Peptides against a protein of PDB entry 3PBP. Designs and how they scored, part 61

Target 1, 203 residues: chain A of PDB entry 3PBP
Amino acid sequence: LNEKDLNLILNKSLVMYESLDSTTDVIVKRNVIKQLQFVSKLHENWNSRFGKVDIQKEYRLAKVQGPFTINPFPGELYDYTATNIATILIDNGQNEIVCVSFDDGSLILLFKDLEMSMSWDVDNYVYNNSLVLIERVKLQREIKSLITLPEQLGKLYVISDNIIQQVNFMSWASTLSKCINESDLNPLAGLKFESKLEDIATI
Target 2, 203 residues: chain A of PDB entry 3PBP as posed
Amino acid sequence: LNEKDLNLILNKSLVMYESLDSTTDVIVKRNVIKQLQFVSKLHENWNSRFGKVDIQKEYRLAKVQGPFTINPFPGELYDYTATNIATILIDNGQNEIVCVSFDDGSLILLFKDLEMSMSWDVDNYVYNNSLVLIERVKLQREIKSLITLPEQLGKLYVISDNIIQQVNFMSWASTLSKSINESDLNPLAGLKFESKLEDIATI

## One batch from the design tools (peptide; made by RFdiffusion4, then SolubleMPNN)

Design b2_p9_5_s2 (from b2_p9_5, 5 letters changed)
Fold by OpenDDE base, seed 2:
Structure b2_p9_5_s2 (fold): chain B 203 residues (1-203), chain A 9 residues (1-9)
Amino acid sequence: as target 1 above (203 residues)
Amino acid sequence: SSKVGEFLL
């Protein structure tokens, strides 16, 4: 966490707070308010000289978020089990893709289209819990691990027993990043969501 | 269709 990231989270938390109205669920209101309180206290206690924040004990009781909904979910994957998860940065602004592997050798690339608050008061906090399916990549391999390199935007390394493969999705992720940052989805129209798969090394 | 999952992020 740095000051820039803290300011970004603060701004996001403010926007979420400002979106609350009389019709918003009470649990959502409490969580969004607690989120803003938390980030505001972090900002107040920020020590840039030491790159540290003192976190009050009351905010250490954050609970699990989710469950998440993947939409559309590939019907074939109902019979399979998720094995690995990774997050891959697509820009320097904290936009990321979530990747989940399955035991059929599939990768799904997911985007969180809505901002979420932390869960503070309730377990299984369900609000803005959607993940949009962007792409399914079929590797037809047993996926042992997923590796990301922070300096390599829009790249995922997939390790199987005998090979390392790179999934490169910057062909579409650069456009997605732009759409997010500019709040304009028009450039996504007609965009082909097809990642490049390349063999990097044999193990 | 949608599937619900739980992830540790």
Scores: peptide ipSAE 0.015, ipTM 0.597, DockQ to the pose 0.055
Fold by OpenDDE base, seed 3:
Structure b2_p9_5_s2 (fold): chain B 203 residues (1-203), chain A 9 residues (1-9)
Amino acid sequence: as target 1 above (203 residues)
Amino acid sequence: SSKVGEFLL
């Protein structure tokens, strides 16, 4: 966390607050308000010299968020179990893809299209809990682990029994990053969501 | 269709 990241989170929290209206659920309103209060206090208490922030006790007791939904969900994966999860940065602005592996050797690449507040006082907080399915990659291997390298944008390393493979999704993730950052979805029209799979090493 | 799950992000 740096000052730039903190300012970004503050701006996001302000946008979430500004999206509240008379029709918004009371629980959502309360959580978004608490989110903005938290981030505002965090910003106020930011010590740039030490990169430190003091977090008040009331905000250290955040509740679990979820459950989440995946949309659309591939029907064939209902019979399979998720095995690993990873998040992969696609830009320097903290935009991420969520990857989930399954025991059939599938990888699903997911995007969180909606911003969420933390749950501050409600267990099982469910709001903006959708993940969008972007791509399914079928490896047809037992996936042991998923590895990401922070310095490598849009790359996922998949470890199987005898091979390390790279999934590179920057072909579409660069466009997605631009769309998010510019708040313009038009560049997604006609975009192919096809990741490149490459063998890296045999083990 | 949609699938519901729980993830720690």
Scores: peptide ipSAE 0.014, ipTM 0.609, DockQ to the pose 0.055
Fold by OpenDDE base, seed 5:
Structure b2_p9_5_s2 (fold): chain B 203 residues (1-203), chain A 9 residues (1-9)
Amino acid sequence: as target 1 above (203 residues)
Amino acid sequence: SSKVGEFLL
């Protein structure tokens, strides 16, 4: 965590707080308020020289978030089990794609379009728990591992029994990154969400 | 009702 990241989280927490209204669930209100209080206290106690903060005991009791939902969920995958998860950076602004593999050899590429607070006092906190399905890549292989390299934006390495494959989604992820950063969704119109698959090595 | 897949992150 650096000062820039802390400021970003503070701004996100403020936006979430400002979005609260009379219709917002009481559990959501409590978590968003506590999120803002936490981040604000974190910011006040930030030591930029050492990149350290003192965290009060009450905020060290954060609970598990989720479950998460995937929308739309591919109907065929209801009969299969998720095997691996990875996050892949698409830009230097910390925008990420979530990738999940299944035991049918599918990869799903997911985007979290909504900001969420931490869960502070409630187990199974589910507000803004949706992930948007962008693409399903069918490898038709047993996926053993997912590897990402921090210097390689929009690339995922998939390890199976006999092969290492690269999934490269920068063909669409560069446009998605631009849309997020500019808050303009117009460039997504007509965009083809097709990743490139390449064999890297036989093992 | 749209069937939604559930996952733990």
Scores: peptide ipSAE 0.020, ipTM 0.619, DockQ to the pose 0.060
Fold by OpenDDE base, seed 1:
Structure b2_p9_5_s2 (fold): chain B 203 residues (1-203), chain A 9 residues (1-9)
Amino acid sequence: as target 1 above (203 residues)
Amino acid sequence: SSKVGEFLL
């Protein structure tokens, strides 16, 4: 965490707080208020000299977020089990794609389109828990592990029994990153969400 | 259709 990231999280937390109204669910209100309180305290206590913050105990007892909704979910994957998960950076602004593998050899590439607060007082906090399906890549092999390299934007390495494959989604992820950062979705119109699959090494 | 899952991000 740096000062820039802290300011970004503070701004996001303020926007979430400002979105609250009389119709907002009480659990959502509590979590968003607690989020803003937490980030505000982080900002107040930020030591720029050391890049350190003391976090009070009550904010260290955050709960597990989820469950999450994948939408749309491929109907055929209801019969299969998720095996691995990875997050892949698409830019230096910390925009990420979530990848989930299944035991049919499928990969789904997912985008988190909504801002989410931490769960502070409720187990299974489900507000803004949507993930948008961007692409399904069918490898038709057993996926043992997913590897990402921080220096390689928009690349995922898939390890199976006999091969390492690279999934490269920068063909569309560069446009997605631009759309997020500029708050303009027009460049997504007509964009083909097709990743490049390459064999890297035989094992 | 939508599927709900529990996982750590």
Scores: peptide ipSAE 0.014, ipTM 0.608, DockQ to the pose 0.056

Design b2_p9_5_s3 (from b2_p9_5, 5 letters changed)
Fold by OpenDDE base, seed 5:
Structure b2_p9_5_s3 (fold): chain B 203 residues (1-203), chain A 9 residues (1-9)
Amino acid sequence: as target 1 above (203 residues)
Amino acid sequence: KKKVGDFLL
């Protein structure tokens, strides 16, 4: 965690707090308020020289987030098991794609369109737990590993038994990054979410 | 239908 990341988390926590209204669920209100309180205290006590902050016991009892949902979920994947997960940067900011592999050799590329607070009070915190399905890539191979390289935006390396393949989604991810950063979704209209698959090496 | 997946993000 650096000062830039801390400021980003603070700003996200403020936006989540400001989005609370009279209709918002009480559990959501509690989690968002605790999130903001935690991040604010973290920011106030931030020592840039040491990167150390004393965290009170109540905030160290945070729970697992989720379960998550995928929307739409591919019907064919109901009978299959997820095998690997990776996050891939699409810009020099904080915009990421989540990739999940399945044992049918499918890759799903997912976007987190909504911010979610930590789960502070309850198990199974499910507010803003939906991931948007962008693309399904069918490799028809047993996927052993997913590898990302920090210097390679919008690229995923897929390791199978005999081959390394690159999935390159920068054809659409550059537009998506721009839309997020500019808060304008119009450029997504008519955009094709088709990634390039290339063989890199035989193993 | 949404499939619920347990993903640790």
Scores: peptide ipSAE 0.016, ipTM 0.640, DockQ to the pose 0.055
Fold by OpenDDE base, seed 3:
Structure b2_p9_5_s3 (fold): chain B 203 residues (1-203), chain A 9 residues (1-9)
Amino acid sequence: as target 1 above (203 residues)
Amino acid sequence: KKKVGDFLL
């Protein structure tokens, strides 16, 4: 965590707070308010010289977020089990794609389109728990592991028995990053969500 | 259809 990241999390927490209205669920209101209070206190106690913050004990009792939902979920994947998960940065900010592999040899590329606060009070906090399915890549291989390299934006390495493959999704992820950062979804119109699959090495 | 999962990132 650096000062830039902290400011980004503060801004996100403010936007979440500003989205609250009279119709918002009380549990959601409480979690978003606690999120903003946490991040604000974190910002106030930020020591830039040491990159240190003191976290009060009350905020160390955060609960697990989820369960999560994938939408749309591919019907054929109901009969299969998820095997690996990875997150891949698409820019030098905090925009990321979630990748999940399945035992049918599928990869799904997922986007979190909605901000979600930490769960501070309740178990099974499910507000804004949706992930959007962007793409399904069918490898037709047993996927052993997923590897990401921090210096390689929008790239995922897939390890199978005898092969390392690269999934490169920067063809669309650069546009998605721009849309998020500029708060303009117009460039997504007519965008093809087709990743490039390449063989990298035999193992 | 929507599938529910539980995972940690």
Scores: peptide ipSAE 0.016, ipTM 0.640, DockQ to the pose 0.054
Fold by OpenDDE base, seed 4:
Structure b2_p9_5_s3 (fold): chain B 203 residues (1-203), chain A 9 residues (1-9)
Amino acid sequence: as target 1 above (203 residues)
Amino acid sequence: KKKVGDFLL
């Protein structure tokens, strides 16, 4: 957590708060308000010299978010189990892709198109819980682990039994990042969502 | 739609 990240989270929390209206669910209102209160208090208590924030006890007991939905979900993956999850930065603005591996050797690359507050007081907080399926990559290997390097945008390292592979999705993720940052979805029209798979090392 | 378990995002 740095000052830039804290400011970004504050701005996101403000936008979420400003999106609340008379029709918004009371649980959503309460969670978004508590989110903004939390982030505002973090910002007020931010010590840039030490990179420290004091988190009040009342905010330390946040609940797990979800369940999440994947849309569309690949029909073939109903018979398989998810094995790993990772988040991969696609830019220096903290836009992320969520990656989930399955025991068939598939990777699904997912985008969270909607912001979601933390769950503060309720279980099964499901507001804005959709993930958009962007791509399915079939490795046809047992995926043991997923590794991401924050300095390597749009790259995922997949560790299998005897090989490390790189999935590089910057071919489309650079355009997606631009679309998010500019609030213009037009460049996504006709974009090919195909990642590059490369063997990095035999292990 | 498949539900993926509870994640802290």
Scores: peptide ipSAE 0.019, ipTM 0.618, DockQ to the pose 0.053
Fold by OpenDDE base, seed 1:
Order: C-alpha cells, then sequence, then structure tokens
Structure b2_p9_5_s3 (fold): chain B 203 residues (1-203), chain A 9 residues (1-9)
C-alpha cells in the first residue's frame, strides 16, 4: 500500500458511502460505513516517511468476501468444478482481470464492474458480488496451475501436464483499461474479446 | 448465475 493506493481506496469508500440511501440494506450500510471508518483512520494514521500505519484490532477481523457470482455463467460449466484462480493486472492503475480455471480445461476471464467493501462483521457478504464474464478459453487440458508475472500485463501462464501455454488478452484489455480510466465505454462497441493462446514450452 | 466461492480481492 502506497499513498496513491490509499487515496484511491478512500475515494472509492466515499463514493460507496454517498451511494447509501433509505432503501439500502442494513448489512450493506453497516459494511460501507465500517469501510469508510477504516480507510479514514488508515489515512489519518498514515506515515508516508516510514510507510507504516497502525491498524486497530477490530479491523483485523475482516471476513472473507463472497460468495461471488458469474454473469452470464456458461451452462456447460454447471457440471464442472473450479480448480484455480488468479488475478492479472491489465494496467499500472490497478485494473484487474480475474481468471478461473475449471476441470474441463476451460479458463474464464472475469471483470469486476462493481465496487465492493470488505466484509467487516457478517459472513457471506454478497453486495456487488457479481463478476462479468468476458471470455471463455477452452484449453481441453487438465490445468495444474495458473501463473502471472507482475511485469507482464494482460498475460497468464497455464501449466498442464506436459505444456506451458500463454494466454494473452492485451488485444482487448488495453481498450478495456482505457474505457475504465476515461469513463467512456464507446471503444468497447464492436471489440472482440478473443485472447491469443500460444505454446511456450513443453515440460 | 453460478456461485464460484469465497475469496479476498
Amino acid sequence: as target 1 above (203 residues)
Amino acid sequence: KKKVGDFLL
């Protein structure tokens, strides 16, 4: 966490708080308020010179987020089990793609279009828990592991029994990054969400 | 919509 990241999280937490109204669920209100309280205290106690902050014990007891939903979910994957998960940066601005593998050899590339607070006091916090399906890549192989390299934006390495493959989604991820950063969705019109699959090495 | 599981972002 750096000062830029802290300011980003503070701004996100403020926007979430300002979105609260009389109709908002009580659990959502409580989590968003606790999120803003946490980030505000974090910002007040931030020592940029030492990169240190004291986090109060109450905020160290955050719960796991989820369950998450995928939309649309591929009907063929109902009978299959998710095996691996990875997060891949698409830019230097913290925009990310979530990748999930399945035991049929499918990879799904997912985008989180909605902001979500941490779960601070409830189990199974499900507000804004939807992930958008961007692409399904069919490898037709048993996927052992997913590897990402921090210096390689929009690239995922897939390890199977006898092969390492690269999934490269920069063909569309650069446009998606631009759309997010500029708050303009027009460049997504007619964009093909087709990743490149390349064999890198035989094991 | 399918549930995937619980994780930290």
Scores: peptide ipSAE 0.024, ipTM 0.620, DockQ to the pose 0.053

Design b2_p9_5_s4 (from b2_p9_5, 4 letters changed)
Fold by OpenDDE base, seed 3:
Structure b2_p9_5_s4 (fold): chain B 203 residues (1-203), chain A 9 residues (1-9)
Amino acid sequence: as target 1 above (203 residues)
Amino acid sequence: KKAVGDFLL
């Protein structure tokens, strides 16, 4: 956490607060308000010299968010088990793709299109808990692990029994990053969500 | 829709 990241989280929390209206669920209102209060206090208590923040005890009792849902979910993957998860940065602004592997050798690339607050007082906080399916990559291999390198945007390394493969999704993720940062989704129209798969090394 | 798990943001 640096000052830039803290300012970004504050701005996100403000936008979430400003999105609240008379129709918003009371639990959502409470959690978004507590989120903004937390981040505001975090900002006030920020010590730039030490990169330290004191978190008050009341905010240390945050509950687990979720469960999360995938939409649309590939029907054939209901019979399979998820094996690995990774997050991959697509820019320097903390925009991420979530990748999940399955025991059929599929990779799904997921995007969180909606912001959500922490759960501060309720169990199973499920507001804005959807992940959008962007792409399914079929490797037809047993996936042992997923590796990401922080310096390599939009790249995922997949380790199987005898091979390391790279999944490169920057062909579309650069456009997605731009759309998020500019709050304009128009450039996604007609974009192909096709990642490149390359063999890197035999094991 | 399939559940994928729980996260802390």
Scores: peptide ipSAE 0.021, ipTM 0.600, DockQ to the pose 0.051
Fold by OpenDDE base, seed 1:
Structure b2_p9_5_s4 (fold): chain B 203 residues (1-203), chain A 9 residues (1-9)
Amino acid sequence: as target 1 above (203 residues)
Amino acid sequence: KKAVGDFLL
């Protein structure tokens, strides 16, 4: 954690807090308030000399976030099991795509369009737990593993029994990154969410 | 691995 990341988390927590109103669910209000309290204390206690922060015991008992939803969920995948998960950076601003593989050989590429707090008070905090389906890539192979390289933005390596394939989604992910960073969604109009699949090596 | 949906990671 650095000062820039801490300031980003603080700003996100403030925006979430400012979005609260009289109609917001009580569980959401409590979690967002606790989030802001945590991040504020974290910022106050940040030691710039050592890059360290002391976390108070009361915040160490955060619960698991989720379950997550995928929207729309491909109807064909209800009969299949998710096998692997990876996150892929699309820019140097920490925007990410989530990739999930299934045992039918499908890959789904997902985007988290909503910010969510940690779960502080409840075991099953599901507010802003939606992932947007961007693309489904059908490899028709048993997917053993998903590999990402930090220096390779918008690229995923898929390892199956006999082949390594690259999924390259920079054709659309560069536009998505721009839309997020500039807060302008207009460039998404008419964008094709079609990733390039390429064979890299036989194994 | 960054936990998907983790606010702090």
Scores: peptide ipSAE 0.009, ipTM 0.486, DockQ to the pose 0.052
Fold by OpenDDE base, seed 4:
Structure b2_p9_5_s4 (fold): chain B 203 residues (1-203), chain A 9 residues (1-9)
Amino acid sequence: as target 1 above (203 residues)
Amino acid sequence: KKAVGDFLL
């Protein structure tokens, strides 16, 4: 965690809090309020000199978020098992793509279009738990691992038994990043979500 | 795991 990330999470937590109304579920209200309280306390206690924050014991008991849904889920992947997960930054604003691999050699590239609080009180916190399917890349290989380099935006390295491949999605992710940052989704209309696959090395 | 992990790191 750095100061920039802390400020981003604070801003996100404020926006989530401001979105609460009389119709919002009580569990959601509680989680969003606790999120804002937690992040605010982190921000107040931030030691920039050491990059450290003391977390109070009450917030160390955060629960696992999810389960998550994928929409639409590719029908042919119901017969297959997810093997790896990675998260890839697409900009310096900390916008990210979630990638999941399957044992058929598919990669799915996913976007979290809705902000979600941490689960503070309840197991299986499912509010805003949907991920949007952007692209499916079929490698037709056994995927051993997914590697990301924080300095390499919009790039995923896929390691199979005898090859390292790069998936580069900056062709569309640059537009997506712009749309998020400008709060304008119009440029996504007619955008092709086609990533470039390239062989990097034989192993 | 990730959201909690990235929040704590």
Scores: peptide ipSAE 0.012, ipTM 0.455, DockQ to the pose 0.038
Fold by OpenDDE base, seed 2:
Structure b2_p9_5_s4 (fold): chain B 203 residues (1-203), chain A 9 residues (1-9)
Amino acid sequence: as target 1 above (203 residues)
Amino acid sequence: KKAVGDFLL
């Protein structure tokens, strides 16, 4: 956490708070308000000289977010188990793709289209808990590990028994990043969500 | 399908 990240989380928390109305669920209101209170207190206690923030005890008992839904969920993956998860930056901001591997050798690329507060009050906070399925890559390998390099935007390294493969999704992720940052989804129309798979090394 | 995760993004 740096000052830039803190300011970003503060701005997000403010936008979430401003979106609350009389019709918003009470659990959502409580979580968003507590989110804003938390981030505001973090900002007040920010020590830029040491890169330190004192977290009050009342906020250390955050609950697990989710469960999350994947939409659409690939029907074949109901019979399989998720094995690995990674997040991959697609720009120098905060836009990320969530990658999940399965024991069938599938990799799914997911986007979180909705902002979600942390769960502060309830164990099963499910507001805005949807992930959009962008792409399914079938590697037909046992996926042992998912590796990301922070300096390599839109790239995922998939480690199996004897090979390292690169999944490169910048062909579409650059457009997605632009759409998010400009709040214009029109460039996604007709975009092909097909990542490049390349063998990098035999191990 | 539902997955449980804590997305401290």
Scores: peptide ipSAE 0.012, ipTM 0.571, DockQ to the pose 0.052

Design b2_p9_6_s1 (from b2_p9_6, 5 letters changed)
Fold by OpenDDE base, seed 1:
Structure b2_p9_6_s1 (fold): chain B 203 residues (1-203), chain A 9 residues (1-9)
Amino acid sequence: as target 1 above (203 residues)
Amino acid sequence: KSAVGNFLL
């Protein structure tokens, strides 16, 4: 956490708060209000010299977020189990793709299109819990692990029994990053969401 | 199906 990141989270928390109305669910209102209170208190108490903040006990009792939904969920994956999860940076602005592997050898690449607050009050906080399915990559291998390298934007390394493969999605993720950062979705029209799979090493 | 995650700070 740095001052820039804290300001970004404060702005996001303020936008969420300003979106609240008389029709908004009470649980959502409580979580968004407590989110803004937390981030505002962090910002007020931010010591730039030490990069440290004391977090009061009531904010350390945050709950697990989710469940998350995947939309659309591939029908054939109902019979399979998720095995690994990874997050992959697509730019230096904290835009990320979520990757989930399954025991059929599938990878799903997911985008979080909605901002979320932490769950501060209730278990199973599900507001803005949707993940958009961007791509399904079928490796047809047992996936042992997923590895990401912070210096390698839009790349995922998949470890199987006998091979390391790279999934490179920067062909579309660079355009997605631009669309998010510029708040213009027009460049996504006609974009092909197809990642490049390459063999890196035999093991 | 569902997944579980945390808010990134």
Scores: peptide ipSAE 0.020, ipTM 0.568, DockQ to the pose 0.050; fails the geometry check
Fold by OpenDDE base, seed 2:
Structure b2_p9_6_s1 (fold): chain B 203 residues (1-203), chain A 9 residues (1-9)
Amino acid sequence: as target 1 above (203 residues)
Amino acid sequence: KSAVGNFLL
C-alpha cells in the first residue's frame, strides 16, 4: 500500500457512497459505508515516512466476497476445475484483468465491469459480483502457475512442466484501458479480443 | 459457475 493507492481506494469508496440512494439495499449501504469508514481511518492513520498504516481490529474481520459470476461462462468449463488465479495490470491507473486457469489447460481473461465494496458485515456478499469474460485462451497444457511482472503491462507468463509461455493481451487491453479512463466504450465496438501467445523458454 | 475470493481494493 502506498499513498497513491490509498487515495485511489478512498476516491472509489467515495464514489460508491455517493451512488447510494433510498432504493439501495440495506446490506449494500452498510458495506459501502463501512468501507468508506475503513479507508478514511486508514488515510487518517497513514504514515508516509514509514509506508505504514495501522488497521484497527474491527476491520480485520472482513468477510468473504462473492460468489462471483462469470458471464458468459464457457459451457465446456463446467466439467473442469479452476487451478490458478492472477491479476494483470493493463495501465498505471490500476485497471486490471483477472486471469483464471482451468485443469483443461484453458485460460479465461475476465474484466470486473462494476466496482464493489469489501464484505464487512455479511458472508456471501454478492452485490456487483459479475466478471465479464473477454477471452478464452486454450493452451492444451497443464498450467502449474501464473506469473505477472509489475513492469510488464498486459502480459501473463504461464508456466507448465516443460515450457514458459507469454500471453500478451495489450492489442486489446490498451483500448480497454483508454475506454475505462475516458468513460467511453465506443472504441470497444468491433475490437478483436485476441491475445498473442508466444513460447518464451523451454524448461 | 461461481468463484469465491476477497479482493482488497
Scores: peptide ipSAE 0.021, ipTM 0.586, DockQ to the pose 0.050
Fold by OpenDDE base, seed 5:
Structure b2_p9_6_s1 (fold): chain B 203 residues (1-203), chain A 9 residues (1-9)
Amino acid sequence: as target 1 above (203 residues)
Amino acid sequence: KSAVGNFLL
């Protein structure tokens, strides 16, 4: 965590707080308020020299987020098990794609279109827990691991028994990044969500 | 039915 990331999380927490109204669920209100209080206290106590903050006991009791949903979920993947997960940066603004592998050799590329608070006091906090399916890539092989390189935007390395493959989604992720950063979805119209698969090395 | 995945993000 650096000062830029802390400021980004603070701004996101403020936007979530400002979106609360009379119709918002009480559990959501409580979690968003606790999120803003936590991040505000982190920001106030931020020591840039040491990158250290003392976190009060109440905020150290945060719960696991989820469950998450994938929409649409590929019907064929109900018979298969998820094996790996990775997050891949698509820009220097911290926009990310979530990638999940399955034991059928599928990769799904997912986007989190909605911001959510941490779960602070409830188990199974599910507000804004939807992930949007962008693409399914079929590798037709067992996927052992997913590797990302911080300096390589929109690239995922897939390791199988005998091969390393690169999935490159910058063909569409650059447009998606622009749409997010400009708050304009028009450039997504007619965009093809087709990633490039390339063999990098035989193992 | 939504598939429920527990993702640690």
Scores: peptide ipSAE 0.026, ipTM 0.654, DockQ to the pose 0.053
Fold by OpenDDE base, seed 4:
Structure b2_p9_6_s1 (fold): chain B 203 residues (1-203), chain A 9 residues (1-9)
Amino acid sequence: as target 1 above (203 residues)
Amino acid sequence: KSAVGNFLL
């Protein structure tokens, strides 16, 4: 966590708080309020010189988020098991793609279109738990690991038995990043979500 | 399918 990231999380937490109304579920209200309180306290106690923040015990008891849904979920992948997960930055604003690998050699690239608070009080917190399927990349290989480099936007390295492959999705992720940052989804109309797969090294 | 994850700060 750096100051920029903390400010981003604070702003996101404020936007979530401002979205609360009389119709919002009480559990959601409680979680969003606790999120904002947590991040505000982090921000107040932020010491840039040390990069250290003391987290109070009450906030260390955060619960597991989810379950998450993937929509649409590829029907073929019901018969397969997810093997790896990675998060890939697509810009310097911390827009991210979630990648999940499967034992069929598929990669799914997912976007979280809705902001979600941490789960503070309840197990199985399911508010804004949808992930949008952007692309399915079929490698037809056993995927051992997923590697991301924070300095390499929109790139995922896939390690299989005998090969390292790069999945480069900047062809569409640059447009997606722009759409998110500008709050304008019009440029997504007719965009092809086709990532470039390249062999980097044989192992 | 569903997944479970943690928010990283």
Scores: peptide ipSAE 0.020, ipTM 0.572, DockQ to the pose 0.047; fails the geometry check

